# Designs tried in a protein design run: peptides against a protein of PDB entry 6NYY. Part 55

Target 1, 212 residues: chain A of PDB entry 6NYY
Amino acid sequence: KHFEQAIERVIGGLEKKTQVLQPEEKKTVAYHEAGHAVAGWYLEHADPLLKVSIIPRGKGLGYAQYLPKEQYLYTKEQLLDRMCMTLGGRVSEEIFFGRITTGAQDDLRKVTQSAYAQIVQFGMNEKVGQISFDLPRQGDMVLEKPYSEATARLIDDEVRILINDAYKRTVALLTEKKADVEKVALLLLEKEVLDKNDMVELLGPRPFAEKS
Target 2, 212 residues: chain A of PDB entry 6NYY as posed
Amino acid sequence: KHFEQAIERVIGGLEKKTQVLQPEEKKTVAYHQAGHAVAGWYLEHADPLLKVSIIPRGKGLGYAQYLPKEQYLYTKEQLLDRMCMTLGGRVSEEIFFGRITTGAQDDLRKVTQSAYAQIVQFGMNEKVGQISFDLPRQGDMVLEKPYSEATARLIDDEVRILINDAYKRTVALLTEKKADVEKVALLLLEKEVLDKNDMVELLGPRPFAEKS

## One batch from the design tools (peptide; aimed at target 1 H36 A64)

Design b2_p27_3 (made by RFdiffusion4)
Pose (drawn by RFdiffusion4):
Structure b2_p27_3 (pose): chain A 212 residues (1-212), chain P 27 residues (1-27)
Amino acid sequence: as target 2 above (212 residues)
Amino acid sequence: HVAEITSEEEYEMLSVSSLKTGTSLEP
């Protein structure tokens, strides 16, 4: 047990128990984190889940703990299911509330950087073609693009097609599974953390083979 | 299509170890 609290502390950051939220804020954060939980539960190539919390941890209001699959060959489908898991947060607080918050900002930086990487860096696109470019990092102040402007126009169009196909895929997921999202978040308001076991108590066994 | 992982940076960008909610809840 003392080891599992260390794995979480290194990955997650400092866990602020006293930084309380308003009752209308905890209601939002729970529906946001349930989106990550339920969409990560029903998708095939998404990571197995360890723990979902609504307690503030580091630069965040909620926290999700995943077990990333050690694999060296990501396919096209295995990257869409990681995108559809990440976008699940905004989708759940949009189905239930209609209002969208600024809490999904770091959820959208990961979607954006995982779209440019498929199109620009890998060859996962038809319109751009099988062309690889050295994509700049965050600490790399980009001087000029290694391709034209019409190509940049072609890339940013395809990223908008890619994320809005990931968005629609998740809206079609958390409406079919709308009641299961509510089951998860109402326990998150009661018990501020959920292990894997009490998600099996809610949702039954996960319907995919998972290696642990 | 296959994306081969050749570096630590690519692995960290494409893998998901954790997800958080941002620090603000403004509409």

Design b2_p27_3_s1 (made by RFdiffusion4, then SolubleMPNN; from b2_p27_3, 10 letters changed)
Fold by OpenDDE base, seed 2:
Structure b2_p27_3_s1 (fold): chain B 212 residues (1-212), chain A 27 residues (1-27)
Amino acid sequence: as target 1 above (212 residues)
Amino acid sequence: SVMEIKSEEEREMLSISESRTGLSLEV
């Protein structure tokens, strides 16, 4: 308990109990977080959900926490499922509200970074090929790209394709599981915090064996 | 060369340990 709270404080910051969300914003956050939670539940290569919360912490209005596996090697399929899980919030907003919010900014940043890394660092795109370039770090002078403008455009196009494919996959999944997303969102609005046991009670056992 | 995801930054890019919703835009 105390150790988990300490980790939560380090990772999430202090609960901004003073940040009162409007009811509609709180609803949006609940469905957003439910989208992450359900996507992670039904994607084989997603990390197992530990906790989902709609209590504002630090700069976040809600969060889903996952237990990363001690994995050093990721397949393209694993990275895709992680992208889908990360898109789960945005996709849930689209499915339930027919609109998107700024709430997914950090998610989209992560997805964008992952997609670029897959294409330009890991060589996981057939059109771009077996290349690996360092991505510019924050504060690095944008050194001249070691590739042509034509290659830059190809990279940008293939990044968009990869993200769109992940998005479509997530839309298909969360549309199929729409009732489960709603159940999780409604329970979040009631309890504000859910754990793995709450998810098991609500959705049944996760279909994928957690490799211990 | 097995790309060991060595850097904490590469782990962070891959680490979806936490999804945070709704970063308040500091206007």
Scores: peptide ipSAE 0.117, ipTM 0.661, DockQ to the pose 0.486
OpenDDE base, seeds 1, 3, 4, 5: peptide ipSAE 0.111, 0.130, 0.112, 0.108; ipTM 0.654, 0.648, 0.651, 0.656; seeds 3, 4 fail the geometry check

Design b2_p27_3_s2 (made by RFdiffusion4, then SolubleMPNN; from b2_p27_3, 8 letters changed)
Fold by OpenDDE base, seed 4:
Structure b2_p27_3_s2 (fold): chain B 212 residues (1-212), chain A 27 residues (1-27)
Amino acid sequence: as target 1 above (212 residues)
Amino acid sequence: SVMEIKSEEERELLSISSSKIGTSLEP
């Protein structure tokens, strides 16, 4: 209880009970969060879902909370599934509404940061090679790049390819699981908060054995 | 043991989706 609340505060911030969403906005948030939840449910290397909420908290209108695996090392496959899970909200909005909202801005930022980190810090791209450069932090004046402009272009191209591959994978998954996304979204609109047990009742057990 | 989220990076890794449907990226 206290730990879950602490994590919830760290992830979502303080509950903003005063922020009343319009019904259409609440619907958008529900389908967005359902996309994250369902993507995480059916991706092998995604973290286990703990909670999904459409109650506005801090600067967020909703969130999906996951139990982090006690792991310090991530494979390329694990990072890809995390990217797909992060894209789940945006992809759900596209599938159900055929429109893009600002709701995915933070998700897209995270995906972009992950893609760059994989390519330029972790050396996970064969074309770029086994390189490791520090990414500029937000606000750092990058005076000189440690690589050529040709390498910079290659990095940008490979980042785009990686993100697009993750996006396509997520589209395929959530299109296949479209009915499940809708079930979760509808239940979110009713209950505002779902836990793991609600998800198991709705979707069945997660198809991947939780390594206890 | 409650793993304290020690870093903002760990928080970002853990906070998968905050649908910040919100306008202002405060700097």
Scores: peptide ipSAE 0.033, ipTM 0.530, DockQ to the pose 0.170
OpenDDE base, seeds 1, 2, 3, 5: peptide ipSAE 0.029, 0.032, 0.028, 0.027; ipTM 0.606, 0.611, 0.583, 0.555

Design b2_p27_3_s3 (made by RFdiffusion4, then SolubleMPNN; from b2_p27_3, 11 letters changed)
Fold by OpenDDE base, seed 5:
Structure b2_p27_3_s3 (fold): chain B 212 residues (1-212), chain A 27 residues (1-27)
Amino acid sequence: as target 1 above (212 residues)
Amino acid sequence: SVMEIRSEWERELLSVKELRTGLSLEE
């Protein structure tokens, strides 16, 4: 209890119990977070879900918490599954509501950063090749790119391809697991907070062995 | 020495995923 609360405070900030979401917004948050939770549940290289909440906290209206493994090396496959998990909220909104919201802004930022890093820092793209450049930080003067405009265009195209592939993979997954997303969303609307045990009760054991 | 190959974005990816509508007044 205390340790979980400490992790929660460090990662998510204080619960904003004073923010009353309208029922429709709360529903959107529930399905968004359910999308993250279910994507993480069924993606092999996603981190195990600890908690999912639709209680507003800090800058977020809802959150899904995962227990990251202490790993220093990531494979391309691991990064892809993380991207898919990150897109789970947006994809869930599209599947259930036929519309997108601003709720996925932070998710899209993370996915974008990951995609660029994979291509220009980790050399994980075959077309761009075995290159590693520093990404411009937000607010840094756009230092002259150490590569041509043609290379810049190639990078941008390959980033878009990577993100779209992750998106399509997530759509396929959450469409297959649509009933599970619904179950999680409905239970979130009832309990506001779910833990791993709730997820096991709803979905069964996670199909991937937790690497101890 | 475990070489930490963590980009700044990886730390963010490992963070809590939050639905943010941009309406949170708390800076």
Scores: peptide ipSAE 0.130, ipTM 0.667, DockQ to the pose 0.235
OpenDDE base, seeds 1, 2, 3, 4: peptide ipSAE 0.022, 0.190, 0.100, 0.202; ipTM 0.551, 0.662, 0.647, 0.675; seeds 1, 2, 3, 4 fail the geometry check

Design b2_p27_3_s4 (made by RFdiffusion4, then SolubleMPNN; from b2_p27_3, 11 letters changed)
Fold by OpenDDE base, seed 3:
Structure b2_p27_3_s4 (fold): chain B 212 residues (1-212), chain A 27 residues (1-27)
Amino acid sequence: as target 1 above (212 residues)
Amino acid sequence: KVMEIKSEEERELLSISESRTGLSLEV
């Protein structure tokens, strides 16, 4: 309890109680956050959900908080599930509204960064091969890429393929679990904040054993 | 393939401790 509140203050910032969302925007946020929550619930390698909220904090209109595992080594499969969870909001918007919003900008940034890291830092792509290059940092002079323009194009193509595969996987999952996304979204619109216990009451126990 | 997180930056890149939706475009 006290530890969770301390983490909440450091990560989430102050609740902007003054930001009144229009009902349609609040609905969009609820379904977006429900998409993240449900994707994380049913993906084995996703981090356990702690809290999901549609109360605006800082620049965010909603958020999902997860307990990261004490893990130093990640598999390709684990990174894929994390990408799928991160895409859960965008996918939920697509499934329920047939339109996309700017709400997924940070999610897409994270997914893009993860995809590039997997391909160019971690050597996880078979076509690109066992390579590891530093990603350009913000403010680094454009150092000459240590690879050809043909390799650059290949990297860009394989990044797009990886993200699209994660997106398709997330679409399949949230389409199967569409009723669960609806339940979570509706309860978010009522309570504004859900915890792990609310999720268990709605969806049943998470189908994966919590690795202690 | 298993990857070692060697840097805080790599950990941050992989850290999904919080997803934030709907960055208000400061108009």
Scores: peptide ipSAE 0.113, ipTM 0.659, DockQ to the pose 0.585
OpenDDE base, seeds 1, 2, 4, 5: peptide ipSAE 0.107, 0.112, 0.110, 0.117; ipTM 0.664, 0.671, 0.611, 0.659; seeds 4, 5 fail the geometry check

Design b2_p27_4 (made by RFdiffusion4)
Pose (drawn by RFdiffusion4):
Structure b2_p27_4 (pose): chain A 212 residues (1-212), chain P 27 residues (1-27)
Amino acid sequence: as target 2 above (212 residues)
Amino acid sequence: STPPIVEEEFPPPEYEPFIKELEEELE
């Protein structure tokens, strides 16, 4: 047990128990984190989940703990199910509330970076073609693009097509599984953390083979 | 909340206007 609190501390950050939220904020954060939990539960190539918490941990209001699959060859479908897990947070607080918050900002930076990487860096697109470019990092102040402007126009169109196909895939997921999202978040308001075992108590066994 | 999908986690700040426009489209 003392080891599992260390794995979580290094990955997650400091865990602020005293930084309380308003009752209308905890209701939002629970629906946000249930979106990450349920969409990560029903998708095939998404990571196996360890723990979902609504306690503030580091630069965040909620926290989700995943077990990333050690694999060296990501396919096109294995990257869409990662994207559809990440966008699941905004989708759940949009189905239930109608209001969208600024809490999905770091959820959208991962989706954006994982779209440019498929199109620009890998060859995962038809319109741009099988062309690879050295995509700049965060600490790399980009001087000029290694391609034209009409190509940049072509890339940012395809990123919008890619994310809005990941968005619609997740809206079609958390409406079919709308009642299961509400089951998860109502326990998150009661018990501020959920292990894997009490998600099996809610949702049954996960319907995919998972190696642990 | 989620782990990195690819090798890099965050994009450069030059892409932030694009992300803001994409966020508005998702609203």

Design b2_p27_4_s1 (made by RFdiffusion4, then SolubleMPNN; from b2_p27_4, 10 letters changed)
Fold by OpenDDE base, seed 2:
Structure b2_p27_4_s1 (fold): chain B 212 residues (1-212), chain A 27 residues (1-27)
Amino acid sequence: as target 1 above (212 residues)
Amino acid sequence: MTPPIVEQSEPPEELDPFIEELFEELS
């Protein structure tokens, strides 16, 4: 408890209990976070969920806390599952509300960054080839790309394909698990914060053994 | 122990046009 709160404070800032979301916004956040949580629950290579909250913190309207594995090397499959988990919020909103909100843009940014990294840094795309370029950091004026404009277009196309594949995978998963997303969202609306035990009670044990 | 990762759902202050386009493509 104290350790989690400390981490949450460092990463998410102070719980802004004063930021009262409107009921509809809170509902959106609940389904959004439920999407992340459920995607993470049923994706093998997703990090285990520790906590999910719809209590606003800092600029965040909700958050999920995961226990990462001490892993420095990721496979394409692992990165895909992480992308799917990151898309889980957006996909949940689409499934339940038929709309895309701006609240999940940061998730798309993360997914996009991951996709570019996979293709450009990690050489994980056969069409682009075994290239490894340093991606410009956000805000760095990249004056010159280390690759041609044709390669840039190819990269962009393959990034879109990868993200679309992750999106479709997430849609399929959360559509299959729609009832579970609903359960989590409703329980979030009731409790505002769920832990791993709440998730186990609600969904059953996570299908994948936590590699301790 | 690896510290927990917190993933926050934050509304962006400004929409990235590329991300907007991507959303339109995915939706």
Scores: peptide ipSAE 0.188, ipTM 0.731, DockQ to the pose 0.219
OpenDDE base, seeds 1, 3, 4, 5: peptide ipSAE 0.174, 0.173, 0.171, 0.179; ipTM 0.724, 0.720, 0.729, 0.719; seed 3 fails the geometry check

Design b2_p27_4_s2 (made by RFdiffusion4, then SolubleMPNN; from b2_p27_4, 11 letters changed)
Fold by OpenDDE base, seed 5:
Structure b2_p27_4_s2 (fold): chain B 212 residues (1-212), chain A 27 residues (1-27)
Amino acid sequence: as target 1 above (212 residues)
Amino acid sequence: MTPPITEQEEPPEQLDPFIEELFEELS
C-alpha cells in the first residue's frame, strides 16, 4: 500500500516533503547506505562496491561508490539487479525504521526512470512488445506520444509491475541479509567511510567472481 | 505514460549522488 502510493507519486510527479529527523539523520543515512552496499554485494550483476560513506557530499548526506563496468550493452537481469541495488536504501529504511526519507524518494524516481526505459526504449517487456520510443528529455516540448492511450496505460501498468518485482526481490534479499545490513550500518557509524577491504573483513569475500 | 517531466521546483536532497552518475550513463 505505502509503496504503491509512493510509485504513483513518482509516476504522477508529486513530490511530498519527506521528514529528515536531525537527531537520527546520521543513523538513517548509515542504514540507507548499508542497504545499497549489501544489496550490491549479494547481487551477481551489480557493480562492485569501491566505497561507502555517510559523510555529506554536495547535496547528498551519504553515498555508495561502485566500479562501473565498462559495458554498453545490458541484459534484463543486469538492469533488474541494478534496480534492486538502487532500492536497497529504501528497503533498509523500511526494515529498520518503517519510514521513507527524501533520499529514498530520489532512488525510487531513478528506479522508475529505469523501468520506463526498459519497457519503452529497450523493448524488454513481452506484453508491450519490441517497441523503442524516445523519452522526452527535460526541456523538450512534450511531443505527441507515438502510441495510443491504451498503450500508455499498459506501459504504466507494466512499469508498476516491474518496480514491484524489483522491490519484492530487494525485500527478500535484505531480509535474509538483515544482520549484514546492521553490521555495515554500525561500522559506518563508527568509521564514517568503508572500502571494499572493510566489507570483505566484515561480510567475507563477495560471492561472485569479479568478471574482469 | 512517459515519466511526467515534473517541473519539480526544488530537486529533492539526494542522499546518494553516485546513483545519479550510474543513471546518467544508462539514459
Scores: peptide ipSAE 0.016, ipTM 0.509, DockQ to the pose 0.050
OpenDDE base, seeds 1, 2, 3, 4: peptide ipSAE 0.018, 0.016, 0.016, 0.008; ipTM 0.520, 0.512, 0.520, 0.458; seeds 1, 2, 3 fail the geometry check

Design b2_p27_4_s3 (made by RFdiffusion4, then SolubleMPNN; from b2_p27_4, 10 letters changed)
Fold by OpenDDE base, seed 4:
Structure b2_p27_4_s3 (fold): chain B 212 residues (1-212), chain A 27 residues (1-27)
Amino acid sequence: as target 1 above (212 residues)
Amino acid sequence: MTPPITEQSEPPEELDPFIKELEKELS
């Protein structure tokens, strides 16, 4: 408990106990975080959910905590499931509200960064080929791209394809699991914080064995 | 033990033009 709270403070910041979400905002956050949680629950290569919260922390209105796998190498399939998990919030908002918030925009930003990394850094796209370039960090002036404008357009196209594939996969999953997303969201609205045990009680055991 | 990762949604101040276009395609 104390150690987990210390890690949470370092990674997620202090809970803003003083920030009261409006009821409609709280509802949006609950469904957003439920989308992440449910996507992560039913995706084999997603990291195991530890906690999901609709209590504001730092700049975030909610969060999900995962236990990362102790691995440095990821397959394309693993990265796809991670992309789907990241899109879970956005897709949940779309399914339940027919609108996207700024939180959903951040999900898309994160997925876009992952897609570019897969194609440009990891060489995971056959059309682009086995290229590996360092991507500038956000805020770094890109002085020169190490590839042609034609290659840049190809990269952008393949990134779009990859994101669309992840998006469609996430839509299919959360549409199938729509009732589960709603259950999680409603329980979040009641408890504000859920752990893995709450998820097991609500959804049953995660269908994938956690690698110890 | 690998420390837990906290995934927070932080609204971006400004979206990249590529992301803005992508949002139109996905919406």
Scores: peptide ipSAE 0.220, ipTM 0.785, DockQ to the pose 0.261
OpenDDE base, seeds 1, 2, 3, 5: peptide ipSAE 0.215, 0.212, 0.215, 0.204; ipTM 0.776, 0.783, 0.783, 0.764

Design b2_p27_4_s4 (made by RFdiffusion4, then SolubleMPNN; from b2_p27_4, 8 letters changed)
Fold by OpenDDE base, seed 3:
Structure b2_p27_4_s4 (fold): chain B 212 residues (1-212), chain A 27 residues (1-27)
Amino acid sequence: as target 1 above (212 residues)
Amino acid sequence: MTPPIVEQENPPDELDPFIKELEKELS
């Protein structure tokens, strides 16, 4: 308790209660965060959830804290589960509200970056082949791509395919677990903050052994 | 060593045009 609160103060900064969310916005955030939390709970290679909150911090309307595994190498399957967890918020909004909000933008950006990295940097796509190129950094002059325009189009197509696969996987998961997403969202609206113990009480123990 | 806690924030920033296009393809 005291140690977790101290770490929270060091990492998260002061909870700036500066943004008063409207009740409907707060509801959207609760279901968005519940989507991330539930996706992460039922995906084997997702990082274990420590805390989820709908209390605005800085520019964020909600946040989640994870305990990352000390891992330096990622498989394609592990990266896919991380993409699905990242899409969990948006997919929850679609399932419950039938609308997309701006809250999922950073998530889609992260998923897009991960997809390009898998195909262009890690050579994880059979059609593109065993290639490794540095992705242009934001603001670097688009140096001549070290590949043809035809290869660029192929990369863009395979990125979309990978994102669509992750999205469909997340839709299938959160549709199956729809009642669990709702339980988490409703409890978030009540408590504003949930920990791992709240998740265990709501959903049961995580189906994957946490490596101690 | 206590493993580093990673915080993920969900900011409501302006949708990138590419993300908007992906959203149309996913809908």
Scores: peptide ipSAE 0.038, ipTM 0.609, DockQ to the pose 0.183
OpenDDE base, seeds 1, 2, 4, 5: peptide ipSAE 0.029, 0.037, 0.031, 0.032; ipTM 0.571, 0.549, 0.619, 0.588; seeds 2, 5 fail the geometry check

Design b2_p27_5 (made by RFdiffusion4)
Pose (drawn by RFdiffusion4):
Structure b2_p27_5 (pose): chain A 212 residues (1-212), chain P 27 residues (1-27)
Amino acid sequence: as target 2 above (212 residues)
Amino acid sequence: TEELNEEFDELREEPLLDDFTELFESA
């Protein structure tokens, strides 16, 4: 048990128990984190989940703890299910509320970076072609693009097509499973954390083979 | 969908993140 609190502390950050939220904020954060939980539960190639919390941890209001699959060959479908898990937060607080918040900002930075990487860096696109470029990192102040402007116009069009296909795939997921999202978040308001076991108590066993 | 594209345009103006393989450890 003392080891599992260390794995979480290194990955997650400091866990602020006293930084309370308003009752209308905790209702939002719970529906946001349930989106990450339920979409990560029903998708095949998404990571196995360990723990979902609504307690503020580091630069965040909620916290999700995943077990990333150690694999060296990501396919096209294995990266879409990681995108459809990340976008699942904005989708859940949009189905239930209608209002969208600024809390999905770091959820959208991962989606954006994982879309330029498929199109520009890997060869996961038809319109751009099988062309690889050295994509700049965050600490790399980009001087000039290694390709034309019409190509940049072609890339940013395809990123929009890619994320809005990931968006629609998750909207079609958390409406079919709309009641299960509400089951998860109402326990998150009661019990501020959920292990894997009490998610099996809610949702039954996960319907995919998972290696632990 | 339109609001998601507007947020994408805003984020496109920012520096891109690091390696994507390490970003999926948490949310």

Design b2_p27_5_s1 (made by RFdiffusion4, then SolubleMPNN; from b2_p27_5, 11 letters changed)
Fold by OpenDDE base, seed 3:
Structure b2_p27_5_s1 (fold): chain B 212 residues (1-212), chain A 27 residues (1-27)
Amino acid sequence: as target 1 above (212 residues)
Amino acid sequence: MEELNKELDELMKEPLEGDWRELFKSS
């Protein structure tokens, strides 16, 4: 309890009691956060859900809080599932409303950054190869691109492929689990905050063993 | 899918925070 509250204060910031969401906005946020939560629930390598909230905090209108694993090393599979979880809000909005809000754009930006990092920094793409481009340090002269324009185009194409694959995976998952997303969203509208126990009661136990 | 690709194309045109493409001069 005290530790969770401390983490909540650090990650979520202070609850801004001042932002009253309109009912339609609150509904959109509930389905958006439900998408993140359900994606995280059914993806093996996603971080375990701690809390989902539609109470506005800081810059966000809602949030899903996960137990960060103190992992310094990520596999390609782990990064993919994290991308899918990040896309969960956007995909939920598309499935339920046929529209995407500006909140989903920030998630797409994060996914895009992750995809570039996987390909350019971590060498996780077979077509581009086992490459790692060092990012210029602050104050270093911007060096010439250590790669050709052809390589730049290849990187951009492979980034799009990776994001599209993550998106398709998320669409397939949340379409299959559409009823679960609805249940979570409706319960969020009622309770405003859900924890892991609420999710277990609603969806059953998470199908993956908690990696200790 | 088409909408996602359009948004991706728009995002990829603008420098993202930490965008590797902006970290290097075009030769």
Scores: peptide ipSAE 0.019, ipTM 0.575, DockQ to the pose 0.144
OpenDDE base, seeds 1, 2, 4, 5: peptide ipSAE 0.015, 0.069, 0.019, 0.011; ipTM 0.513, 0.623, 0.522, 0.474; seeds 1, 2, 5 fail the geometry check

Design b2_p27_5_s2 (made by RFdiffusion4, then SolubleMPNN; from b2_p27_5, 11 letters changed)
Fold by OpenDDE base, seed 3:
Structure b2_p27_5_s2 (fold): chain B 212 residues (1-212), chain A 27 residues (1-27)
Amino acid sequence: as target 1 above (212 residues)
Amino acid sequence: MEELNEELDKLLKEPLLGDWRDLFKSS
């Protein structure tokens, strides 16, 4: 309890007790966070869920917190599953509401950054090849790209393909698990906060052995 | 290599936050 609260303070900031979500907004948040939670639950290479909350904190109206493994090396498969988990909120909104909100802007940013890193920094794309370039940091004068305009276009195209593939994978998963997303969302609306044990009680044990 | 891994690790360890700030502007 005390350790979890300490982590929550570090990650989420202070609970904004002052932001009263309207019932419709709270519902949207619940389904968004349920999408993240369920995607992470059923993706083999996703980190284990620690907590999911629809209580507004800091910059977010809800969050899904995971226990990351101390890993220094990531596989392409791990990065893909992480992308899918990150897209889970947006995909849940699409499945349940048929509309897209701005709530996933940070998620889309993270997915985009991860996709570029995979292709440009880690050489994980066969068409682009085994290249490694530093991504321009925000505010660095875009020094001359060490690659041609044609290569830049190829990179952009392959990034879009990777993101779209992750999106489609997430849509397929959450469509299959639609009933589970709804169960989690409804329980979030009741309890506002769920932990791993709540998820096990609701969905059964995670189908992947937790690599201790 | 270490710096790049640190940035990626940071990105991967960040909580998945729903930023709903703009939901209030469209309504």
Scores: peptide ipSAE 0.115, ipTM 0.698, DockQ to the pose 0.041
OpenDDE base, seeds 1, 2, 4, 5: peptide ipSAE 0.038, 0.015, 0.027, 0.024; ipTM 0.652, 0.495, 0.610, 0.553; seed 4 fails the geometry check

